# Designs tried in a protein design run: peptides against a protein of PDB entry 3NZW. Part 20

Target 1, 212 residues: chain A of PDB entry 3NZW
Amino acid sequence: TTTLAFRFQGGIIVAVDSRATAGNWVASQTVKKVIEINPFLLGTMAGGAADCQFWETWLGSQCRLHELREKERISVAAASKILSNLVYQYKGAGLSMGTMICGYTRKEGPTIYYVDSDGTRLKGDIFCVGSGQTFAYGVLDSNYKWDLSVEDALYLGKRSILAAAHRDAYSGGSVNLYHVTEDGWIYHGNHDVGELFWKVKEEEGSFNNVIG
Target 2, 222 residues: chain B of PDB entry 3NZW
Amino acid sequence: QFNPYGDNGGTILGIAGEDFAVLAGDTRNITDYSINSRYEPKVFDCGDNIVMSANGFAADGDALVKRFKNSVKWYHFDHNDKKLSINSAARNIQHLLYGKRFFPYYVHTIIAGLDEDGKGAVYSFDPVGSYEREQCRAGGAAASLIMPFLDNQVNFKNQYEPGTNGKVKKPLKYLSVEEVIKLVRDSFTSATERHIQVGDGLEILIVTKDGVRKEFYELKRD

## One batch from the design tools (peptide; aimed at target 1 A20 M45 A49)

Design b2_p13_5_s3 (made by RFdiffusion4, then SolubleMPNN; from b2_p13_5, 7 letters changed)
Fold by OpenDDE base, seed 2:
Structure b2_p13_5_s3 (fold): chain B 212 residues (1-212), chain C 222 residues (1-222), chain A 13 residues (1-13)
Amino acid sequence: as target 1 above (212 residues)
Amino acid sequence: as target 2 above (222 residues)
Amino acid sequence: QLPVSPSTQEWWL
């Protein structure tokens, strides 16, 4: 898996691959690694598929309960804390989760929290999570600027996942791309890695390790 | 050390059509190199137009299917005989599987039915309850032999329109029930040739708006 | 029940 999220002047970009594996077996190329918790809040998945899917769905329920009880959307801080507290209770039990909780509230603005099954909870501007995270960082860190246009930021997110899909055997399939603003998240499509690779290679003159 | 799990072999396969879905399984049950049964059905009609199979360790599979059938019954009791939708069934099965996260059911689960729009639906599960809706899925012993075939013949992977120099992909389209059944039969006959844990018989459950139909075909018995 | 590790058939992301 390769997931990433970063803050910039235009909000948050979230980009993820879609491959699942079981050992050397490619179990799926079409897994949804982003949960849409509410119109302003996303969760990303890396690690055990069931652990992530189950508990992030559970988190969604807790977030909805918060809205019903408090008559206000849950903060990104509170949502991420709920998940962090939950996984910490299972510390040592063998859960495997690397998640990012990304969202926008009036109180916080655009916000990203990293939460993993070790109990780590970090607020930050840039995170890459998964087996391909270092490949994504290589591209993302090299091109990231706060002042990126929305178009350039979307491309950078997509391009970073593509780089990881190219080098990480456990990442691939497609890129799912999101832009989070004060008006909520916007889905920017599913981009097949095979098609995207050749397009990017041609347009950029990149990926010259592969002869076309 | 004692291993609480067994492996009863076999293979299952689900394919979704436009207005139907198919879930098929061989009827061979094995332990190690011994055939326990040449006809032990592993694909079940669970009611509400949902068919289910949990392939791997048969004791766990049977337990899971039994629990799900019971869940369907209680759903009717609690919700005035409301039909359980396939997506709700999938969520319920996730909870059944994940409820044993720390002593999992050793099975690959597939369900098939129609979604609320009447479209064919196939859901597949890992042993601990991750699930995905797909157009097709193979599970069990010969899944690695069948799944690539389905990628090519159901999802038309690596196929391009002739004369386009590989620039235009073969368009996705739904397959007819007859075409799907042909693919299922070819899948299982081929798997039987190359895998000792697959054979004897093929049972296919076809779900349409009119209900569940069963078909049976002989497979090689060697 | 005594805890058992998840199956090797578990999906990973």
Scores: peptide ipSAE 0.473, ipTM 0.812, DockQ to the pose 0.341; fails the geometry check
OpenDDE base, seeds 1, 3, 4, 5: peptide ipSAE 0.464, 0.468, 0.467, 0.465; ipTM 0.808, 0.810, 0.809, 0.807; seeds 1, 3, 4, 5 fail the geometry check

Design b2_p13_5_s4 (made by RFdiffusion4, then SolubleMPNN; from b2_p13_5, 8 letters changed)
Fold by OpenDDE base, seed 4:
Structure b2_p13_5_s4 (fold): chain B 212 residues (1-212), chain C 222 residues (1-222), chain A 13 residues (1-13)
Amino acid sequence: as target 1 above (212 residues)
Amino acid sequence: as target 2 above (222 residues)
Amino acid sequence: QLPVSPSTLPWYL
């Protein structure tokens, strides 16, 4: 898996691959690694598929209950804390989760939290998470700046996942791309890695390690 | 050292059509190199137009299916005989599986039916409870032999329109029930030739708006 | 550690 999220002047970009594996077996190429918790809040998945899917879905329920009880959308801080507290209670039990909780509230603005099954909870501007994270960081860190246009930021997110899909055997399938603003998240499509690779190679003159 | 899990072999396969879904399984049950049964059905009608198979360790599979059937029963009791939708069934099965997160059911689970719009639906589960809706899925011993074939023949992977220099993919389309049955039969006959844990018989459950139909075909008995 | 068939391995992302 490779997931990433970063803040920039235009909000948050979230990009993820879609491969699941079972050892050397490609279990799926079409897994949804982003949960849409509410119109303003996203969760990303890396690690055990069932652990992530189960508990982030549970998180969604907790967030909805918060809204019903408090008559206000849950903050990104509170949502991420709920998940963090949960996994910390399971510390040592063998959960495998690397997650990012990304969203927008009027109180917080655009916000990203990293949460993993070790109990780590970090607020930050840039995270790459998964077996391909270092490959994504290589591209993302080399091109990131706060003042990216929305178009350039979307491309950078997509391009970083593509790099990881190319080098990480456990990442691939497609890129799912999101842009989060004050008006909520916007889905920017599913981009098949097979097609995207050749397009990017041609347009950039990149990936010269591969000959046609 | 005691191993609580067994492996009873076999293979299952689900394919969704436009207004139908198919879930098929061989009828061979094995332990190691011994055939326990040449006809032990592993695909079940669970009611509400949902068919289910949990392939791997048969004891776990049977237990899971029984629990799900019971879940359907109680759903009716609690919700005025409301039909359980396939998506709700999938969520319920996730909870059944994940409820044993630290001693999982040793199975690959597939369910098939119709979604609330009447479209064919196939859901696949890992042993721990992650699930995904797909157009097709193979599970069990010969899944590695069949799944790539389904990628090519159901989802038309690596197929392109002639004369486009590989620039235009073959368009996705739904397959007819006849086409699906052909693919299922070819899949299982081929798998039987190359895998000792697959064979004897093929049982296919076809789900339509009119209910569940069963078909049976002989497989190689070697 | 139990022997696990690939078909019954949990999925990882």
Scores: peptide ipSAE 0.484, ipTM 0.813, DockQ to the pose 0.600; fails the geometry check
OpenDDE base, seeds 1, 2, 3, 5: peptide ipSAE 0.478, 0.482, 0.482, 0.484; ipTM 0.807, 0.808, 0.810, 0.810; seeds 1, 2, 3, 5 fail the geometry check

Design b2_p13_6 (made by RFdiffusion4)
Pose (drawn by RFdiffusion4):
Structure b2_p13_6 (pose): chain A 212 residues (1-212), chain B 222 residues (1-222), chain P 13 residues (1-13)
Amino acid sequence: as target 1 above (212 residues)
Amino acid sequence: as target 2 above (222 residues)
Amino acid sequence: SLPYADSVKFRWF
């Protein structure tokens, strides 16, 4: 798995791969590793497929309950804490998840929280999570600027996941893109690496190692 | 020491058509190198036009299917006999499985039916509730032998339009019930040839707007 | 005993 999310001038970019594994067995190439908590909240998934899916779906129900109770959209900080505190209750039981809670509120602006099953909870501008995280860091860190256009930022996030899908045996399938503004998240498509790789290689001249 | 799990072999297969779906499984049940039964059904009609199979440790598979069938019963009792849609059944199965997160049902489960638009639907599950909707899925012992074949023959993976210089992908025309049954039977004859836990018989459950139908085919008994 | 099939094992992202 490879997931990333980063803040910039135009808000937040979220990109994930779609590979699921059972060891060296490719279990699926079409899994959704992003969950739409609500119109302004996204959650990313890495680790145990069932733990992530189950608890992040549950998180969505907890955020919805907050809105009914408080008559107000839940903050990114509080939403990430609900998951962080839940996972902490299970510390030592073997839950396995690397997660990112990304969203926008008037109160907080673009906001990103890294939350994992160790109970770690961190606010930051840039995170890459999963077995392929270092591969995504390599491309993302060396081309990142706060002042990226929405178009360039969407591309970098996409390109970074592609770099991870290429080098990490446990990442791949397709790339799912999202952009987060104060008007909520905008889905920017599912890009199959099977075509995305060759297209990026020709148009960009990169991946100069692999013979085409 | 006591091991609460065993492996009863078997292989299951699910394919979704435009307005139908199928869930197939061999009827052999095994322990180690012996055959417990040459005919022990492993795919079940659970009502509301849903078929399911939980393959792996059979005791767990039976307990799960039994618990789900009872779940559909109570769904009707609690919701004015409303029909349980396949997507709702899938989420329900997720909770049943994740409920044993710390002592899992050791099964790979697949269900089939039609969605609320009458389209064919297949869902497969991880032992602890991870699930996705798919076009086709092989489960059980020969899953590693069959899933590549399905990616090729069902979703036309790696296939291109001849003479397009590999530029144009083979279109995703959709399979009829007849073409699907062929792929299923071929899949199981192939699996019976290469995997020692697959054989004896093949039972297919076909689901349409008219309900659930069954077809049976013999397999090699060696 | 023979090994379990990969299909029945936990899925990971």

Design b2_p13_6_s1 (made by RFdiffusion4, then SolubleMPNN; from b2_p13_6, 8 letters changed)
Fold by OpenDDE base, seed 2:
Structure b2_p13_6_s1 (fold): chain B 212 residues (1-212), chain C 222 residues (1-222), chain A 13 residues (1-13)
Amino acid sequence: as target 1 above (212 residues)
Amino acid sequence: as target 2 above (222 residues)
Amino acid sequence: QLPRAPSTQPWWL
């Protein structure tokens, strides 16, 4: 898996691959690794598929309960803390989760929290999470700046996942792309890696390790 | 060291059509290199137009199916005989599986039915409860032999329109029930040729708006 | 023990 999220002047970009594996077996190329918790809040998935899917769905329920009880959307800080507290209770039990909780509230603005099954909870501007994270960082860090246009930021997110899909055997399938603003998240499509690779190679003159 | 799990072999396959879905399984049950039964059905009608199979360790599979059937029963009791939707069934099965997260059911679970719009639906589960809706999925011993075939013949992977120099993909389209049955039969006959844990018989459950029907075909018995 | 089929393994992301 390769997931990433970063803050920039235009909000948050979230990009993820869609491959699941079972050892050497590609179990799926079409897994949804982003949960849409509410119109302003996303969760990303890396690690055990069931652990992530189950507990982030559970998190969604907790977030909805918060809204019902408090008559206000849950903060990104609180949502991420709920998940962090939960996984910490299971520390040592063998859960495997690497998640990013990304969203917007009036109180916080655009916010990203990293939460993993070790109990780590970090607020930050840039995170790449998964087996391909270092490949994504290589591209993302080399091109990131706060003042990116929305178009350039979307492309950078997509391009970083593509790089990881190219080099990480455990990442691939497609890129799912999101833009989070004060008006909520916007889905920017599913981009098949096979098609995207050749398009990017041709347009950029990149990926010259592959002869076209 | 005692191993609580067994492996009873076999293979299952689900394919969703436009207004139907199929879930098929061979009827061979094995332990190691011995055939326990040449006809032990592993695909079940669970009511509410939902068919289910949990392939791998038969004891766990049977237990899971039994629990789900019971869940359907109680759903009716608690909700005035409301029909359980396929998506709700999938969520319920996730909870059944994940409830044993630390002593999992050793099975690959597939269910098939119709979604609330009447479209064919196939859901696949890992042993601990992750799930995905897909157009097709193979599970069990010969899944690795069949799934690539389905990628090519159901989802038309690596196929392009002739004369386009590989620039235009073969368009996705739904397959007819007849076409799906052909693919299922070809899948299992081929798998039987190359996998010792697959064979004897093929049972196919077809779900339509009119209910569940069953078809049976002989497979090689060697 | 018999080798386990890939379909009986948990999925990883």
Scores: peptide ipSAE 0.489, ipTM 0.803, DockQ to the pose 0.906; fails the geometry check
OpenDDE base, seeds 1, 3, 4, 5: peptide ipSAE 0.440, 0.447, 0.429, 0.438; ipTM 0.789, 0.798, 0.798, 0.798; seeds 1, 3, 4, 5 fail the geometry check

Design b2_p13_6_s2 (made by RFdiffusion4, then SolubleMPNN; from b2_p13_6, 7 letters changed; failed a check: a repeat of another design)
Amino acid sequence: QLPVAPSVQEWWL

Design b2_p13_6_s3 (made by RFdiffusion4, then SolubleMPNN; from b2_p13_6, 8 letters changed)
Fold by OpenDDE base, seed 3:
Order: structure tokens, then sequence, then C-alpha cells
Structure b2_p13_6_s3 (fold): chain B 212 residues (1-212), chain C 222 residues (1-222), chain A 13 residues (1-13)
């Protein structure tokens, strides 16, 4: 898996691959690694598929309950804390989760929290999470600027996942791309890695290790 | 070391059509190299036009299916005989599986039915309850033999329009029930030839708006 | 004794 999220002047970009594996078996190429918790809040998934899917879905329920009780959308801080508290209770039980909780509230603005099954909870501007995270960081860090246009930011997110999909055997399938703004998240499509790779290679003159 | 799990072999396969879905399984049940039964059905009609199979360790599979059937029953009790939708069934099964997260059911679960729009639906689960909706999925002993075939023949992976220099992918289209049945039969006959844990019989459950029907085909008994 | 879970069949992201 490779997931990433970063803040920039235009909000948050979230990009993820879609491969699931069981050992060396490609279990799926079409897994949704982003949960749409609410129109303003996303969760990303890396690690055990069931752990992430189950508990982030559960998180969604908790976030909805918060809205019902408090008549206000849950903060990104609080949502991430709920998940963090949950996984901390299971510490040592063998959960495997590397998650990013990304969203917008009027109080916080665009916000990203990293939460993992080790009990780590971090607020930050840039995270890459998964087996391919270092590959994504290589591209992302090299090109990231706060002042990126929305278009450039979307491309950078997509391009970073593509790099990871290329180098990480456990990442691939497609890129799912999101832009989070004050108006909520916007889905920017599913981009098949096979097609995207050749397009990017041609347009950039990159990936010269591959002949084609 | 406590190892409560067995492996009873077999293979299952789900394919979704436009207005139907198919879930098929062989009827062989084995332990190690011994055939326990040549006809032990593992694909079940669970009501509400949902068919289910949990393939792997048969004891766990049977337990899971029974629990789900019971869940359907209680859903009717609690919700005025409302039909359980296939997506809700999938969520329920996730909870059944994940409820044993730390002592999992040793099974690959597939359900098939129609979604709320009447479109064919197949959901597959890992042992601990991750799930997704797919057009096709193979599970069990010969899944590794069948799944790539399904990728090619159902989802037309690696197929391109002739004369396009590989630039135009073969367009996706739904398969007819007859085409799907052919693919299922070819899948299982082929798997039977190459895998000792697959054989004896093939039972296919076909879900349409009119309900569930069953077809049976003999497989090699070697 | 704790049971051995079928970890090899679990999907990973």
Amino acid sequence: as target 1 above (212 residues)
Amino acid sequence: as target 2 above (222 residues)
Amino acid sequence: QLPVAPSTQEWWL
C-alpha cells in the first residue's frame, strides 16, 4: 500500500493506491483505501485490510453519533483521537493500521492526523503511509510547495503514488485521488496505473528504466 | 501448539451479471489426501435472494453460514420482514468475521445476489472480514488457478481491440447467464484437472429476480 | 495455548 496526504494553500490532497495482497498473491487491484466518513472527513487505510476497514467504518459511526449528539460536525482532532484511543486499547493484540484522518472544519481548517496501531497520533502537513511510503516521499518531497496550484497539487499526489506503485510490489492497481476543501472532499477519479504510467512517461520523459 | 484449524479443500467462484449473479462450488470435501465426501454442498441459499459460501475449514464455514442465516432471521424479526439487501448482508458478514478477529474463521467467504437496483452483485471476504464488491471472485484451493482466468474472461484483462496496437482495451460488457455458466464449468473442469482438492461435483446457484435456482454438473471423481 | 490464526489468508494493504 501507498497512501499520502498533504496540506497546501488550496486545502488537502489525498491519494492512495488500490492493491491488496496476501503474501505474494495479489488479492485485489481495486480496493478502496479511502473511507469517506462524511462530506468533510476522509480516512485512509494501510495495514491489515479488515482492521482498517472495520475500525474506520466504526469511526464513521462514532463521528455520526457525535454530530447527532452535539449538532455539529466532529473535529478532525476529535475524530482522530477516537480512533487513536480505540487502537490504543487494542495495543498488543495485533492490529495493523496506518491511517490518516483528513478533513476540514471551520475551527481547524484543513487538517491531517496520522494514526497507527502502535498508538502514534501525529498532526502534520505531509504524510505518506504504507509499504511504498518512501517511494512516494521521494517524489512528493522533491516537488512539494505550499503554494502549489490545485491542479499541480493533484498531479503531485497522483504522481507520487504512481512512483510508489512502480517500485513497491505491494502497491499498484490504480490511484484514487481526492481534494479536500472548505466545501468538503472532491473525488478526482480512479486512475489505472497501467494507463497512467505510460501517459506520465510520455509527457514527462520519466521512468526511463522502462523501455516502451 | 494449539492448531484448531483444518483444511477441507474445495473451490468456490462467484460471477455477477447484469441482472443475475452466480455462486458456484465443487462438492468435494477432503482432509489431507483423503476424500471425506464426494457430495458435500458448500454453497447455500440463505434467503432474501442471497447465496453464500465460506470455503476453507468446513467447520468454520458451516458455523459462519449458520450464523448468517440466523442473522437474516433476526433481521426479519427486528425489521418487519424487510428484505436484507446484499450490501447490508455484506456488512453483517464483516461483523461476524471480525467478531472473531483474534480467532478467525479460516474461510474465504463469497456471497452473491442482486443489489437494490437489480444488478448482479458479488462480495468477497477475507478471513477477518475485509470485503469488497467485485464482478467476479474465486476462492479456495484452486483460486490461484481460476482467478487469473476470470480476470481475463470476465473483466477482459490484457485484452485489446485488434489492430489498435494495444492502445484500445477491450470494452467491458456484461456476460449472459449462458456465458457465465460456460466460464464456471470451464473453470472447475480445469481446476479439477490440476488440483487434487477439487472435483466430484459442481453445484451452481444462480440468483435472479425470480429467485435462486440450482444446477449440478459432475466433475472428475479421481 | 493461543490458536494459530490464518494470517497468510488475510488481506493486507
Scores: peptide ipSAE 0.473, ipTM 0.816, DockQ to the pose 0.377; fails the geometry check
OpenDDE base, seeds 1, 2, 4, 5: peptide ipSAE 0.459, 0.466, 0.466, 0.460; ipTM 0.809, 0.813, 0.813, 0.807; seeds 1, 2, 4, 5 fail the geometry check

Design b2_p13_6_s4 (made by RFdiffusion4, then SolubleMPNN; from b2_p13_6, 8 letters changed)
Fold by OpenDDE base, seed 2:
Structure b2_p13_6_s4 (fold): chain B 212 residues (1-212), chain C 222 residues (1-222), chain A 13 residues (1-13)
Amino acid sequence: as target 1 above (212 residues)
Amino acid sequence: as target 2 above (222 residues)
Amino acid sequence: QLPRPPSVLPWWL
């Protein structure tokens, strides 16, 4: 898996691959690794598929309950804390989760929290999470700046996942791309890596390790 | 050291059509290199137009199916005989599986039916409750032999329109029930040739708006 | 003694 999220002047970009594996077997190329918790809040998934899917769905329920009880959307800080507290209770039990909780509230603005099954909870501007995270960082860190246009930021997110899909055997399938603004998240499509690779190679003159 | 899990082999396969879905499984049950049964059905009609199979360790599979059937029963009791939708069934099965997260059911589960729009639906589960809706999925012993074939013949992977220099992909389209049955039969006959844990018989459950139909075909018995 | 490798594996992302 490779997931990433970063803050920039235009909000948050979230990009993820879609591969699942079981050992050396590609179990799926079409996994949804982003949960849409509410119109302003996203969760990303890396690690055990069931652990992530189950508990982030559970998180969604908790966020909805918060909204019903408090008559206000849950903050990104609170949502991420709920998940962090939950996984911490299971510490040592063998859960495997690497997640980013990304969203917008009026109180916080655009916000990203990293939460993993070790009990780590971090607020930050840039995170790459998964087996391909270092490959994504290589591209992302090299091109990131706060003042990116929305178009450039979207491309950078997509391009970083593509790089990871190319080098990480456990990442691939497609890129799912999101832009989070004060008006909520916007889905920017599913981009098949097989097609995207050749397009990017041709347009950039990149990926010259591949002849063809 | 005692191992609580067994492996009873077999293979299952689900394919969704436009207004139907199929879930098929061989009828061979094995332990190690011994055939326990040449006809032990593993694909079940669970009611509400939902068919289910949990392939791997048969004891766990049977337990899971039994629990799900019971869940359907209680759903009716608690919700005025409301039909359980396929998506709700999938969520319920996730909870059944994840409820044993730390002593999992040793199975690959597939269910098939129609979604609330009447479209064919196949859901696949890992042993601990991760699930995904897909157009097709193979599970069990010969899944690695069949799934690539389905990628090519159901989802038309690596196929392009002739004369386009590989620039235009073969368009996705739904397959007819007849075409799907052909693919299922070819899948299992081929798998039987190359995998010792697959064979004897093929049972196919076809779900349409009119209900569940069963078909049976002989497979090689060697 | 460890059990035999599983034929069915959980999915990883």
Scores: peptide ipSAE 0.445, ipTM 0.804, DockQ to the pose 0.518; fails the geometry check
OpenDDE base, seeds 1, 3, 4, 5: peptide ipSAE 0.432, 0.442, 0.438, 0.444; ipTM 0.793, 0.806, 0.802, 0.802; seeds 1, 3, 4, 5 fail the geometry check

Design b2_p13_7 (made by RFdiffusion4)
Pose (drawn by RFdiffusion4):
Structure b2_p13_7 (pose): chain A 212 residues (1-212), chain B 222 residues (1-222), chain P 13 residues (1-13)
Amino acid sequence: as target 1 above (212 residues)
Amino acid sequence: as target 2 above (222 residues)
Amino acid sequence: FAPSVEFRDFALP
């Protein structure tokens, strides 16, 4: 698994791979590691497939309950805390999740929170989570600028997940892209590495190792 | 010490067609190197046009299927006999499985039916509730032998249009019920050849808008 | 148990 989310001039970019594993066994290449909590909230998934899916779906129900009760969209900070505090209650029981809660509110602007099953909760501009996180950091960190165009930022996020899908035996499948503005999240497609790799290699001249 | 889990072998397979779906499984039940039964059904019609199989530790698989069938019963009681759609059944199974997160049903579960548009549907589950809708899925002992074959023959993976210099992928035309039954039978004869826990018989449940049908085929008994 | 029966993982380091 490789997931990333970063803030920049144009909002937030979220990119994830779609591989699921059972050890060295590729369980699936078409899993959704991003959950759309609501029109302005996204959650990313890494770790235990069931823990992430179950608790992030539950988080969505908790966020919706907040909106009915408070007649207002839940903040990114509060939404990430609900998950952070829930996971903390289970500390020591073996839950396994590396998560990112990304969204936009007038009150907070573009906002990203890293939340994991250790109970760690961190606000930040850039996060890469999962077995492939360091591979994504390598490409993302060396090309990141606050002033990236929406187009360039979307590409960098996509390229970074691609780098991870190539080097990490436990990452791959396809790349799912998202862009977050004050008008909510915008889905930017599912890009199969099976075609995305060769296309990027030709157009970019990178991945110069692998023989084509 | 006491081990609450055992392995009863068996292999299951699910393929979704445009307006149908199938869930197949061998009828052999095993413990270690012995055969408990050559015919012990492992794929079940749970009502509302849903078939399911929970493969792995059989006691757990039975308890789960029994609990789900009772769930459909109560769904009707509580919701004015409304039909449980396959998507709703999948979410329901997720909660049943995740409910034992800390003492799991040790099973790999697959269900099949039609979605609300009448299209074929297959869902597979992780032991603790992780699930996804798919075109096809192999589960159980021979899953590692069969899933690659299905990626190739069902979803045309790694196949290209001849003479297109590997540039044009083989189109994803869709399989008829006849073509699917062939792939299923071939899959199980192959699995029976290479995996010692697969054999004796093959039982297929076909689901259409008209309901659930069953077909049975003998397999090698060695 | 076959790997297919084992828990699915969105892998972490």

Design b2_p13_7_s1 (made by RFdiffusion4, then SolubleMPNN; from b2_p13_7, 9 letters changed)
Fold by OpenDDE base, seed 1:
Structure b2_p13_7_s1 (fold): chain B 212 residues (1-212), chain C 222 residues (1-222), chain A 13 residues (1-13)
Amino acid sequence: as target 1 above (212 residues)
Amino acid sequence: as target 2 above (222 residues)
Amino acid sequence: MPPATLPWEFNLP
């Protein structure tokens, strides 16, 4: 798995691969590793597929309940705290989760929290999570600027996941791409790695380790 | 060290068509190298046009299917005989599976039916309740033999239009029920040849708007 | 004790 999120002048970019594995077996190439909690809030999934899917869906329900009770959207801080508190209650039980809670509220602005099953909760501007995270960081860190255009930021997110998919055997399938703004998240499509790789290679002249 | 799980072998396969879905399973039940039964169905009509199979440890599979059937029953009681949608069924099954997260049902679960738009739907589950809607899925002993075949023949993976130098993928299209049944039969006959835990009989449940139809085919009995 | 995880559980590593 490779997931990433970063803040920039235009909001938040979220990009994830779509591969699931069971050991050496590719279980799926089409897993949705982003949960759309509400129009302004996203969760990413890494670790145990069921753990992430189950509890982030549960989180979505909690966020909706908050909205109904408080007549206001839940903050990114509060949403991430709910998840963090939950996984902390299960500490030692064997949950496997590496998640990013990404969203926008008027109070907080664009916000990213990292939450994992070890009980870690971090606020930050840039996170890559999963077995391919180091590959993604290599590309992302080398090209990241706060002042990126939306177009460049989207491409950078997509390109970083592609790099990870290329080098990490546990990452691949496709890239799902999101842009989070003050008006909510926007889905920017599913990009098959097989097609994307050759396109990027041709356009950039990159991936010269692969002979087309 | 006591192992609470058995492995009863077998293989299951789901394929979604445009306006139908198929869920198939062999009828062999085995423990180690001993055939317990040559005809033990493992694909079930659960009502509301939902078919289900949970393949792996048969005791767990049967328990899960029974619980789901009971869930369907109670859904009707609680919601004035409202039909359970396939997506809601999938969510329910996730909760059944994840409820035993720390002592999982040792099964690969597949359900098939029609979505609310009348389109074929196949949902697959891991033992602890992660699920995905897919066009096709193989589970069980010979899943590793069949799934790559399905990738190629249902999803047309690694197929390109002739004369395009591999630049144009074969377009995705729905398969007819006849084509799907043929693929299922070919899958199981092939799997039977190479896997000792697969054989004896093939039961195919076909879900359409008109209900669930069952077909049976003989497999090798050796 | 029964295992908490199975070898063929789906992972998003």
Scores: peptide ipSAE 0.298, ipTM 0.799, DockQ to the pose 0.265
OpenDDE base, seeds 2, 3, 4, 5: peptide ipSAE 0.294, 0.288, 0.294, 0.292; ipTM 0.807, 0.809, 0.808, 0.803

